# Ledger of designs, part 20: peptides against a protein of PDB entry 5ONS

Target 1, 181 residues: chain A of PDB entry 5ONS
Amino acid sequence: MFKKFDEKENVSNCIQLKTSVIKGIKNQLIEQFPGIEPWLNQIMPKKDPVKIVRCHEHIEILTVNGELLFFRQREGPFYPTLRLLHKYPFILPHQQVDKGAIKFVLSGANIMCPGLTSPGAKLYPAAVDTIVAIMAEGKQHALCVGVMKMSAEDIEKVNKGIGIENIHYLNDGLWHMKTYK

## One batch from the design tools (peptide; aimed at target 1 L106 A136 H141)

Design b2_p16_1_s4 (made by RFdiffusion4, then SolubleMPNN; from b2_p16_1, 6 letters changed)
Fold by OpenDDE base, seed 1:
Order: C-alpha cells, then structure tokens, then sequence
Structure b2_p16_1_s4 (fold): chain B 181 residues (1-181), chain A 16 residues (1-16)
C-alpha cells in the first residue's frame, strides 16, 4: 500500500473529525480489535482532536496529536500503523517469518508460504482476511502489517504461493511519515 | 528520537 508512497506527493489534505464521527470510528476499532478497548482512551484521549490525513488511492490515516494511529483504504478495514502496533503489540494476532524472509518483506514483497512453514517461522491459527502482525525470527518488534491470503491451515497444506499480503512494512512510505500535524 | 523507534530501527538496521 505504501511501497511507492511519499508524504509530499501523495497526501492531499487533513481534516479534523466531528465528535460523532470519532465515536463511530472508536466503535469500529473496538469491534475490529477487541483487545484495544481498555487502551482506546489512552490512544485517543477525549480531549484531543482526531484528524484524517487523506491521501491518494483512497488512503486515509487516522491521527491524534500528529501521531499516526490507523489507516484504511477505500473504506475497508482499519489497520494499525507499525508505530502504534509497537506500543500495543497485542492489537493484532501474530505470524512469524523466518530470518530469510525478512529482506523480502522489507522490500515490500508478499510473504510466501515457505517463509511461514520453515524452521524459525511460527504459524498460528488464522482465517483468510485476518489482519496480522508479522514478526521475524530472532526479532522483538513487528516488521510488517499483513493480511492472510490463505488460512493458516491452507498455508501448511499448500505451502506454495502468497500466504500473507504485505500491507505496511518498516521503511515504507508510511513509516517515513513519522508524524503529521 | 523516540526510544522505541530507535530500538526498532536498530533491531532491523542490517535490512534498512
């Protein structure tokens, strides 16, 4: 999503959201990420304005006090930014790639099944379309936010092709935004 | 720089 993204070229505008819209978004986030509910007032304090950074290709980034929290495309599901995920690692279920897959993930490549079934990888139960945090062998922090293109079961059975779609990864265009006021 | 940010970038430095 952000492989060719540049803040200077791909951000259109930023709008401040009405309280009713914010309430709706918070409800959506809780439904999508139940574990976030106890933390949501900390992540999005009531006293702080919530903004949407509108980007090309129908990308929207939810921000509070300049911090990039969540993003979505074309009114689809919200994804946490890696920056938020690093602070709250439990927001997403995890999958772990082996060491050899790291360089490819960080080039923006989708995650192939063998990188999830090999020694050093850890594959956890997950359905198709589940948004997941991609961890790496020997690393503590997620390097990517992805979407399951196969179930974990099918990844093990088929063990060929794209297991997880790469949505957002370290050093992509979103990562380089850092903050947006 | 944020400490957590520094930790993550250092952790993956060989790839960035």
Amino acid sequence: as target 1 above (181 residues)
Amino acid sequence: MDKLLEEVEEEYAEYL
Scores: peptide ipSAE 0.734, ipTM 0.951, DockQ to the pose 0.712
OpenDDE base, seeds 2, 3, 4, 5: peptide ipSAE 0.729, 0.729, 0.730, 0.728; ipTM 0.949, 0.950, 0.950, 0.949

Design b2_p16_2 (made by RFdiffusion4)
Pose (drawn by RFdiffusion4):
Structure b2_p16_2 (pose): chain A 181 residues (1-181), chain P 16 residues (1-16)
Amino acid sequence: as target 1 above (181 residues)
Amino acid sequence: DEPTTVTDEEVEKEYS
């Protein structure tokens, strides 16, 4: 989603949200990520203004104190930014690719099933369309936010095709936009 | 579950 994204060519503007809208968004975040509920007062303090950074192709980025928290396209599901995920790794279920796939996902490639079924990889049960944190064999921190395109069981069996769609990865355009200011 | 503290530089170095 952000492979060729930068602030100049992609950010149209930034709107500050009213209280009515903030509560609605928080509710959606709760529905989508149940375990995030106890942490929202910390992530989105009552005191701080909440802004949406509007981007081309109807991408929205939710910001608090200039920190990028979540993003979505159209009115689709929210995804945590990798920076937020690094602070709260438990927000998402995990999938671990083998170390050989690291270079490909850091270049924006989708995750193929061999990257999840090979030694060094760890594949956990997941239904299709689940938003997952991509972990790497031998690495402590997540490197990609993905969406299951095939269920985990199908990935084990079919073992060919895109297993996980690469949505956001370390040092993509979104990662380079450290803060909005 | 608890939050963690990490910098961009640390994370980027890990995957460099």

Design b2_p16_2_s1 (made by RFdiffusion4, then SolubleMPNN; from b2_p16_2, 5 letters changed)
Fold by OpenDDE base, seed 5:
Structure b2_p16_2_s1 (fold): chain B 181 residues (1-181), chain A 16 residues (1-16)
Amino acid sequence: as target 1 above (181 residues)
Amino acid sequence: PEPQEVTDEEVEAEYA
């Protein structure tokens, strides 16, 4: 989603959300990420305005105090930014790729099944379409936010093709967009 | 679970 993203070229505008809209978004976030509920008031304090950075390709980035928190495309599901995920790693279920997959993930490649089933990988139960944090063998922090394109069960059984779609990865265009105020 | 203290530099260095 952000392989060719550039803040200067791809940001259209920024709007401040109304209270009612913020409430709705918070509810959506809790529905998507139940584990975030106790922390949502810390992440999005009531006193702080919530803004949406509108980008090309129908991408919207939710921000508070300049921090990029979540993003979505075409009003689909919200994804946490890697930066938020690093602070709150429990808001997504995890999958772990092996060491060999790291360079490919960091190039924006989708995660292939063998990278999730090989030694060094850790495959956890997850349904198709689940938004997941991609961890890596020997590393502490997520390098990617992805979406399960196969269930964990099918990844293990079939072990061929795209297991997880790469949505946002370390050092992509969104990562380099540190803040937006 | 508790939030984690983390820096961009820490993560970037981890994957350098």
Scores: peptide ipSAE 0.813, ipTM 0.978, DockQ to the pose 0.982
OpenDDE base, seeds 1, 2, 3, 4: peptide ipSAE 0.812, 0.813, 0.810, 0.812; ipTM 0.978, 0.978, 0.978, 0.978

Design b2_p16_2_s2 (made by RFdiffusion4, then SolubleMPNN; from b2_p16_2, 6 letters changed)
Fold by OpenDDE base, seed 5:
Structure b2_p16_2_s2 (fold): chain B 181 residues (1-181), chain A 16 residues (1-16)
Amino acid sequence: as target 1 above (181 residues)
Amino acid sequence: PQPQEVTDEEVEAEYA
């Protein structure tokens, strides 16, 4: 989603959300990420305005105090930014790729099944379409936010093709967009 | 669970 993203070229505008809209978004976030509920008031304090950075390709980035928190495309599901995920690693279920897959993930490649089933990988139960944090063998922090394109069960059984779609990865265009105020 | 203290530099260095 952000392989060719550039803040200067791809940001259209920024709007401040109304209270009612913020409430709706918070509810959506809790529905998507139940584990975030106890922390949502810390992440999005009531006193702080919530903004949406509108980008090309129908991408919207939710921000508070300049921090990029979540993003979505075409009003689909919200994804946490890697930066938020690093602070709150429990808001997504995890999958772990092996060491060999790291360079490919960091190039924006989708995660292939063998990278999730090989030694060094850790495949956890997850349904198709689940938004997941991609961890890596020997590393502490997520390098990617992805979406399961196969269930964990099918990844293990079929072990061929795209297991997880790469949505946002370390050092992509969104990552380099440190803040937006 | 508790939130984690982390820096961009820490993560970037981890994957350098």
Scores: peptide ipSAE 0.815, ipTM 0.979, DockQ to the pose 0.983
OpenDDE base, seeds 1, 2, 3, 4: peptide ipSAE 0.813, 0.815, 0.813, 0.814; ipTM 0.978, 0.978, 0.978, 0.978

Design b2_p16_2_s3 (made by RFdiffusion4, then SolubleMPNN; from b2_p16_2, 7 letters changed)
Fold by OpenDDE base, seed 1:
Structure b2_p16_2_s3 (fold): chain B 181 residues (1-181), chain A 16 residues (1-16)
Amino acid sequence: as target 1 above (181 residues)
Amino acid sequence: PEPQEITDEEVDAEYA
């Protein structure tokens, strides 16, 4: 989603959300990420305005106090930014790729099944379309936010093709955007 | 679970 994303070229505008809209978004976030509920008031304090940075390709980034928190495309599901995920690593289920897959993930490549079934990888139960945090062998922090394109069961059984779609990865265009006030 | 304090520099170094 952000492989060729550039803040200068791909951000259109920024809007401040109305209170009612914010409430709806918060409810959606809790539905998507139940583990975030106790922390949502800390992440999105009531006293702080919530903004959406509108980008090309129907991408929207939810921000508070300049921090990029979540993003979505075409009003689909929200994804946490890697920075938010690093602070709250429990808000997504995890998958772990082997060390050999790291360089490919960091180039924006989708995650192939063997990188999730090989020694060093850890594949946890997850249904297709689940948004997941991608961890890596020997690393502590997530390098990617992805979406299961196959169930964990099918990844193990078929073990070829795209297992997880790479949505947002370390050092992509969104990562380099850092803040937006 | 509790939030984690983490910096960009720490993550960058981990994946350098």
Scores: peptide ipSAE 0.776, ipTM 0.975, DockQ to the pose 0.966
OpenDDE base, seeds 2, 3, 4, 5: peptide ipSAE 0.775, 0.774, 0.775, 0.776; ipTM 0.975, 0.975, 0.975, 0.975

Design b2_p16_2_s4 (made by RFdiffusion4, then SolubleMPNN; from b2_p16_2, 5 letters changed)
Fold by OpenDDE base, seed 5:
Structure b2_p16_2_s4 (fold): chain B 181 residues (1-181), chain A 16 residues (1-16)
Amino acid sequence: as target 1 above (181 residues)
Amino acid sequence: PEPQEVTDEEVEEEYA
């Protein structure tokens, strides 16, 4: 989603959200990420305005105090930014790729099944379309936010093709967009 | 679970 993203070229405008809209978004975030509920007041303090940075290709980024928190495309599900995920690693279920897959993930490549089933990888139960944090062998922090294109069970059984779609990865255009006020 | 202290540099260095 952000492989060729550039803040200067791809940001259209920024809008401040109404209170009612913020409440709706918070409810949606809790629905998507139940583990975030106790922390939502810390992540999105009531006193702080919530803004949406509107980008090309129907991408919207939720920001508070310049921090990029979540994003979505075409009003689909929200994804946490890697930066938020690093602070709150428990808000997504995890999958772990092997060491060899790291360089490919960091190039924006989708995660292939063998990178999730090989030694060093850890594949946890997850259904298709689940938004997941991509961890890596020997690393502490997530390098990617992805979406399961196959269930964990099918990844193990088929072990061929795209297991997880790469949505947002370390050092992509969104990562380089560190703040926006 | 508790939030984690982390910097951009820490993660970038981890994957350098």
Scores: peptide ipSAE 0.812, ipTM 0.978, DockQ to the pose 0.983
OpenDDE base, seeds 1, 2, 3, 4: peptide ipSAE 0.811, 0.812, 0.810, 0.811; ipTM 0.978, 0.978, 0.978, 0.978

Design b2_p16_3 (made by RFdiffusion4)
Pose (drawn by RFdiffusion4):
Structure b2_p16_3 (pose): chain A 181 residues (1-181), chain P 16 residues (1-16)
Amino acid sequence: as target 1 above (181 residues)
Amino acid sequence: SEELDEEVEEEYSDYF
């Protein structure tokens, strides 16, 4: 989603949200990520203004104190930014690719099933369309936010095709936009 | 947050 994204060519503007809208977004975040509820006062303090950074192709980025928290396209599901995920790794279920796939996902490639079924990888049960944190064999931190395109069971069996769609990865255009200011 | 970013980038630097 952000492979060729930068602030100049992709950010149209930034709107500050009213209280009515903030509550609605928080509710959606709760529905989508149940375990995030106890942490929202910390992530989105009552005191701080909440802004949406509007981007081309109907991408929205939710910001608080200039920190990028979540993003979505159209009115689709919210995804945590990798920076938010690094602060709260439990927000998402995990999938671990083998170390050989690291170079490909950092270049924006989708995750193929061999990257999840090979030694060094760890594949956990997940239904299709689940938003997952991609972890790497031997690495402590997540490197990609992905969406299951095949269920985990199908990935084990079919073992060919895109297993996980690469949505956001370390040092993509979104990662380079460290703050909005 | 900046220090965390640097740490995470260093962890994966070999693949860039």

Design b2_p16_3_s1 (made by RFdiffusion4, then SolubleMPNN; from b2_p16_3, 6 letters changed)
Fold by OpenDDE base, seed 1:
Formats: structure tokens, sequence, C-alpha cells
Structure b2_p16_3_s1 (fold): chain B 181 residues (1-181), chain A 16 residues (1-16)
């Protein structure tokens, strides 16, 4: 989603949200990520304005105090930014790729099944379309936010093709967009 | 500078 993203070229405008819209978004976030509920007030303090940064390709980034928190495309599901995910690693269920897959993930490549079934990988039960945090062998912090394109069961059985779609990864255009005020 | 950011970038520095 952000492989060729550049803040200067791909941001269109920024909109401050109404209170009612913010409440709706918070409810949606809790529905998508139940574990976030106790933390949502410190992530999105009531006193702080919430903004949507509108980008090309129908991408929207939810921000508070310049911090990039969540994003979505075409009013689909919200994804946490890696920056938020690093602070709250429990927001998403995890999958772990082997060490060899890291360089490919960080080039924006989708995660192939063998990178999830190898000895250094850890594959946990997950259904198709689940948004997941991608961890890596020997690393403590997530390197990617992805979407399961196959169930964990099918990844193990078929073990070929795209297991997880790469949505947002370390050092992509969103990662380089450190803040937006 | 954000300390957590520095930790993550250091952790993956060989790939950047």
Amino acid sequence: as target 1 above (181 residues)
Amino acid sequence: MDELLEEVEKEYEEYF
C-alpha cells in the first residue's frame, strides 16, 4: 500500500473529525481490535483532536497530535501503523516469518507460505482476511502489518503461494512519514 | 528522538 508512497506527493488534505465521527471510529476500532479498549483513551485522548489525512488511492490515515495511528483504504478495515503497533503489540494477532524472509518483506513483497512454515517461522491459527502483525525470527518488534490470504491451516497444507499480503512494512512510505500536524 | 523508534531501527538496521 505504501511502497511508493511519498508524503509530499501523495497526501491530498487533512480533515479534523467531528465528535460523532470520532465516537463511531472508536467503536469500530474496539470491534476490530477488542484488546485495544482499555488503551484507547490514552491512544486517542478525548481532549485531543482526531484528524484524517487523506491520501491518493483512497488511503486515509487517522492521526492524533501528529501521530499516525491507523490507516484504511476505500473505507475498508482499519490497520494499525507499525509505530502504534510497536507501542501496543497485542493489538493484532501475530505470525512469525523466518529470518530469510525479512529482506523480502522489507522490499514490499507478499509473504509466501514457505516463509511461514520453515523452522524459524511460527504459524498460529488464523482465518483468511485476518489482519496480523508479522514478527520475524530473532526479532522482538513487528516488521510488517499484513492480511491472511490463506488460513493458517491451508498455509501448512498447501505451502505454496501467497500466505499473507504485505500491507505496511518497516521503511515503507508510511514508516518514513514520521508525523503529520 | 523516540527511543522505541531507535530500538526498532537498530533491530532491523542491516535491512535498511
Scores: peptide ipSAE 0.743, ipTM 0.953, DockQ to the pose 0.707
OpenDDE base, seeds 2, 3, 4, 5: peptide ipSAE 0.739, 0.739, 0.740, 0.739; ipTM 0.952, 0.953, 0.953, 0.952

Design b2_p16_3_s2 (made by RFdiffusion4, then SolubleMPNN; from b2_p16_3, 5 letters changed)
Fold by OpenDDE base, seed 1:
Structure b2_p16_3_s2 (fold): chain B 181 residues (1-181), chain A 16 residues (1-16)
Amino acid sequence: as target 1 above (181 residues)
Amino acid sequence: MEELLKEVEEEYKEYF
């Protein structure tokens, strides 16, 4: 999603949200990520305005006090930014790639099944379309936010092709955006 | 938070 993204070239505008819209978004976030509920007032304090940064290709980034929290495309599901995920690593279920897969993930490549089934990888139960945090062998912090394109069961069974779609990864255009006020 | 950012970037430095 952000492989060719540049803040200067791809941001269109920024909109401050109405209270009712914020409430709707918070409810959606709790529905998508039930574990976030106790933390949501900390992440999005009631006293702080919430903004959406609108970008090209129908990308929207939810921000509070300049912090990039969540993003979506074409009004689909929200994804946490890696920056938020690093603070709250429990927001997403995890998958772990082997060490050899790291360089490919950080080039924006999708995660292939063998990188999830090999020694050093850890594959946890997850259905198709589940948004997941991609961890790496020997690393503590997530390097990628992805979407399961196969179930964990099918990844193990078929062990061929794209297991997880790479959505957002360290050092991509969103990562480099840092903040936006 | 800057500390966390630095930790992550240091952790993956070899790939950047």
Scores: peptide ipSAE 0.719, ipTM 0.952, DockQ to the pose 0.818
OpenDDE base, seeds 2, 3, 4, 5: peptide ipSAE 0.714, 0.716, 0.717, 0.716; ipTM 0.951, 0.951, 0.952, 0.951

Design b2_p16_3_s3 (made by RFdiffusion4, then SolubleMPNN; from b2_p16_3, 6 letters changed)
Fold by OpenDDE base, seed 1:
Structure b2_p16_3_s3 (fold): chain B 181 residues (1-181), chain A 16 residues (1-16)
Amino acid sequence: as target 1 above (181 residues)
Amino acid sequence: MDELLKEVEEEYKEYF
């Protein structure tokens, strides 16, 4: 999603949201990520305005006090930014790729099944279309936010092709955006 | 750059 993203070239505008819209978004976030509910007041304090940065390709980034929190495309599901995910690692279920897959993930490549079934990988139960945090062998912090394109069960059985779609990864255009006020 | 950001970038620096 952000492989060719550049803040200067791909941001269109920024709007401040009304309270009713914010409430709707918060409800959606809790629905998508139930574990976030106890933390949502510190992530999005009531006193702080919430903004959406509108970008090309129908990308929207939810921000509070300049911090990039969540993003979506074409009004689909919200994804946490890696920056938020690093603060709250439990927001997403995890999958772990082997060490050899790291360089490919960080080039924006989708995650192939063998990188999830090898000895250094850890594959946890997850249904297709689940948004997941991608961890790496020997690393503490997520390197990617992805979407399961196969169930964990099918990844093990088929062990060929794209297991997880790469959505957002360290050092992509969103990562480099840092903040937006 | 906050401490958490520094930790992450240090952890993956060989790939950047």
Scores: peptide ipSAE 0.736, ipTM 0.954, DockQ to the pose 0.672
OpenDDE base, seeds 2, 3, 4, 5: peptide ipSAE 0.732, 0.731, 0.732, 0.732; ipTM 0.953, 0.953, 0.953, 0.953

Design b2_p16_3_s4 (made by RFdiffusion4, then SolubleMPNN; from b2_p16_3, 6 letters changed)
Fold by OpenDDE base, seed 1:
Structure b2_p16_3_s4 (fold): chain B 181 residues (1-181), chain A 16 residues (1-16)
Amino acid sequence: as target 1 above (181 residues)
Amino acid sequence: MDELLEEVEKEYAEYF
């Protein structure tokens, strides 16, 4: 999503959201990520305005006090930014790729099944279309936010092709934004 | 950069 993304070239505008819209978004976030509910007031304090940074290709980034929190495309599901995920790593279920897969993930490549079934990888139960945090062998912090394109069961069984779609990864265009006010 | 950001970038530095 952000492989060729540049803040200066791909941001269109920024709008401040009304209270009612913010409430709706918070409810949606809790529905998507139930574990976030106790932390949501810390992540999105009531006293702080919430903004949407509108980007090309129908990308929207939710921000509070300049911090990039969540993003979505074409009004689909919200994804946490890696910056937020690093602070709250439990927001997403995890999958772990082996060490050899890291360089490919960080080039923006989708995650192939063998990188999830090999020694050093850890594959946890997950349905297709589940948004997941991609961890790496020997690393503490997530390197990617992805979407299961196959169930964990099918990844193990078929063990060929794209297991997880790469949505957002370290050092992509979104990562380089850091903040936006 | 904040401390957490520095930790992450250091952790994956060989790939950047």
Scores: peptide ipSAE 0.741, ipTM 0.953, DockQ to the pose 0.708
OpenDDE base, seeds 2, 3, 4, 5: peptide ipSAE 0.737, 0.736, 0.739, 0.736; ipTM 0.952, 0.953, 0.953, 0.951

Design b2_p16_4 (made by RFdiffusion4)
Pose (drawn by RFdiffusion4):
Structure b2_p16_4 (pose): chain A 181 residues (1-181), chain P 16 residues (1-16)
Amino acid sequence: as target 1 above (181 residues)
Amino acid sequence: FHTSHETGEAEIEDFL
């Protein structure tokens, strides 16, 4: 989603949200990520203004104190930014690719099933369309936010095709936009 | 389902 994204060519503007809207978004975040509820007062303090950074192709980025928290396209599901995920790794279920796939996902490639079924990888049960944190064999931090395109069981069995869609990866355009200011 | 992980930001060199 952000492979060729930068602030100049992709950010149209930034709107500050009213209280009515903030509560609605928080509710959606709760519905989508149940375990995030106890942490929202910390992530989105009552005191701080909440802004949406509007981007081309109807991408929205939710910001608090200039920190990028979540993003979505159209009115689709919210995804955590990798920076927020690094602070709260439990927000998402995990999938671990083998170390050989690291170079490909850091270049923006989708995750193929061999990257999840090979030694060094760890594949956990997941239904299709689940938003997952991609972990790497031997690495402590997540490197990609992905969406299951095949269920985990199908990935084990079919073992060919895109297993996980690469949505956001380390040092993509979104990662480079460290803060909005 | 979670794998081993750490809190904090990571740089791309950590993965290269």

Design b2_p16_4_s1 (made by RFdiffusion4, then SolubleMPNN; from b2_p16_4, 10 letters changed)
Fold by OpenDDE base, seed 2:
Structure b2_p16_4_s1 (fold): chain B 181 residues (1-181), chain A 16 residues (1-16)
Amino acid sequence: as target 1 above (181 residues)
Amino acid sequence: PQVAFAVGEAEVSEFL
């Protein structure tokens, strides 16, 4: 989503949201990420304005105090940014790729099944379309936010093709947007 | 399911 994304060229405008819209978004976030509910007032304090950065290709980024928190495309599901995920790693279920997959993930490549089934990888139960945090063998932080294109069960059985779609990865265009006010 | 709990900042250098 952000492989060739550039803040200077791909951001259209920024809108400050009304209270009612913020409430709706918070409810949606809790629905998508139930574990975030106790933390949402910390992540999005009531006293702080919430903004949407509107980008090309129907991408919207939710921000508070300049911090990029979540993003979505074409009003689909919200994804946490890696920066938020690093602070609250429990927001998403995890999958772990092996060391060999790291360089490909960081190039924006989708995650192939062997990188999730090989020694060093850890594959946990997850249904297709689940948004997941991609961890890496021997590393501490998530390097990617992805979407399961097959269930974990099917990844193990088929073990060929795209297991997880790479949505947002470390050092992509969104990552380079450290803040936006 | 989560593999590890990590809080803080990360950079590409972690993965090089």
Scores: peptide ipSAE 0.440, ipTM 0.763, DockQ to the pose 0.884
OpenDDE base, seeds 1, 3, 4, 5: peptide ipSAE 0.430, 0.406, 0.432, 0.417; ipTM 0.757, 0.752, 0.760, 0.762

Design b2_p16_4_s2 (made by RFdiffusion4, then SolubleMPNN; from b2_p16_4, 9 letters changed)
Fold by OpenDDE base, seed 4:
Structure b2_p16_4_s2 (fold): chain B 181 residues (1-181), chain A 16 residues (1-16)
Amino acid sequence: as target 1 above (181 residues)
Amino acid sequence: PQTPFAVGEAKVEEFL
């Protein structure tokens, strides 16, 4: 989603959200990520305005105090940014790729099934379309936010093709934005 | 405010 993304070239405008819209978004976030509820007031303090940065290709980034928190495309589900995920690593269920997959993930490539079934990988139960944090063998931080294109069961059984779609990865265009006010 | 589960900001060097 952000492989060729540049803040100066791909941001269209920024809008401040109304209270009613913010409430709706918070409810949606809790529905998508139930574990975030106790932390949502810290992530999105009531006193602070919430903004959406509108980008090309129908991408929207949710921000508070300039921090990039979540993003979506075409009014689909929200994804946490890696920067938020590193602060709250429990927001997403995890999957772990092996060492060999790291360089491909960081190039924006989708995650192939063998990279999730090899000895260095860890594959946890997850349904199709689940948004997941991609961990790597021997590493501490998530390097990617992805979406399951196959269930964990099917990844293990078929073990061929795209297992997880790469949505946002470390050092992509979204990562380089850092903040936006 | 504290983020008790945070492990710091990742760097690309972690994955080299």
Scores: peptide ipSAE 0.512, ipTM 0.863, DockQ to the pose 0.333
OpenDDE base, seeds 1, 2, 3, 5: peptide ipSAE 0.494, 0.496, 0.491, 0.505; ipTM 0.838, 0.851, 0.839, 0.855

Design b2_p16_4_s3 (made by RFdiffusion4, then SolubleMPNN; from b2_p16_4, 10 letters changed)
Fold by OpenDDE base, seed 5:
Structure b2_p16_4_s3 (fold): chain B 181 residues (1-181), chain A 16 residues (1-16)
Amino acid sequence: as target 1 above (181 residues)
Amino acid sequence: PQVPFAVGEASVEEFL
């Protein structure tokens, strides 16, 4: 989603949200990520304006005080940014790729099944379309936010093709955006 | 306040 993203070229505008819209978004976030509810007042304090940065390709980034929190495309599900995920790593269920997959993930490549079934990988139960944090063998931080394109069960059985779609990865265009006010 | 399970700042250097 952000492989060729550039803040200067791909951001259209930024709007401040009304209270009613913010409430709706918060409810939506709690629905998607139930574990975030106790932390939402810390992540999105009521006193702070909530903004949406509108980008090309119908991408919207939710921000508070310039911090990039979540993003979505075409009014689809919200994804946490890696920067938020690093602060609150429990927001998403995890999957772990092996060491060999790291360089490919960081190039924006989708995660292929063998990178999730190898000895250094850890594959946890997850259904298709689940948004997941991609961890790596021997590393501490998530390097990617992805979406299961196959169930964990099918990844193990088929063990070829795209297991997880790479949506947002470390050092992509969104990562480099860092802040936006 | 402290956040449970927080792992701090990350960069690409962690993965090189």
Scores: peptide ipSAE 0.454, ipTM 0.795, DockQ to the pose 0.342
OpenDDE base, seeds 1, 2, 3, 4: peptide ipSAE 0.441, 0.446, 0.438, 0.439; ipTM 0.785, 0.792, 0.783, 0.783

Design b2_p16_4_s4 (made by RFdiffusion4, then SolubleMPNN; from b2_p16_4, 9 letters changed)
Fold by OpenDDE base, seed 2:
Structure b2_p16_4_s4 (fold): chain B 181 residues (1-181), chain A 16 residues (1-16)
Amino acid sequence: as target 1 above (181 residues)
Amino acid sequence: PQVPFAVGEAEVEEFL
């Protein structure tokens, strides 16, 4: 989603959200990520304005005090930014790729099944379309936010093709954006 | 089941 993204070229505008809209978004976030509920007041304090940075390709980034929290495309599901995920790693279920997959993930490549079934990888139960945090063998932080394109069961069974779509990865255009006020 | 993780800032250098 952000492989060719540049803040200067791809941001259209920024709007401050109404209170009622913020409330609706918070409810959506809790629905998508139940584990975030106890932390949501910390992540999005009531006293702080919430903004949407509107970008090309129908991308919207939810921000509070310049911190990039979540993003979505075409009014689809919200994804946490890696920066938020690093603070709250439990927001998403995890999958782990092997060491060999790291360089490809960091190039924006989708994650192929062998990278999730090989020694060093760890594959946990997850349905298709689940948004997941991609961890890596021997590493401590998520390097990617992805979407299951196959169930974990099918990844193990079929073991070829795209297992997880790479949505947002470390050092992509969103990562480089860092903050926006 | 959960993959071991750390909380905090991370950079690309972790993965080189």
Scores: peptide ipSAE 0.493, ipTM 0.845, DockQ to the pose 0.891
OpenDDE base, seeds 1, 3, 4, 5: peptide ipSAE 0.429, 0.411, 0.469, 0.446; ipTM 0.783, 0.778, 0.831, 0.795

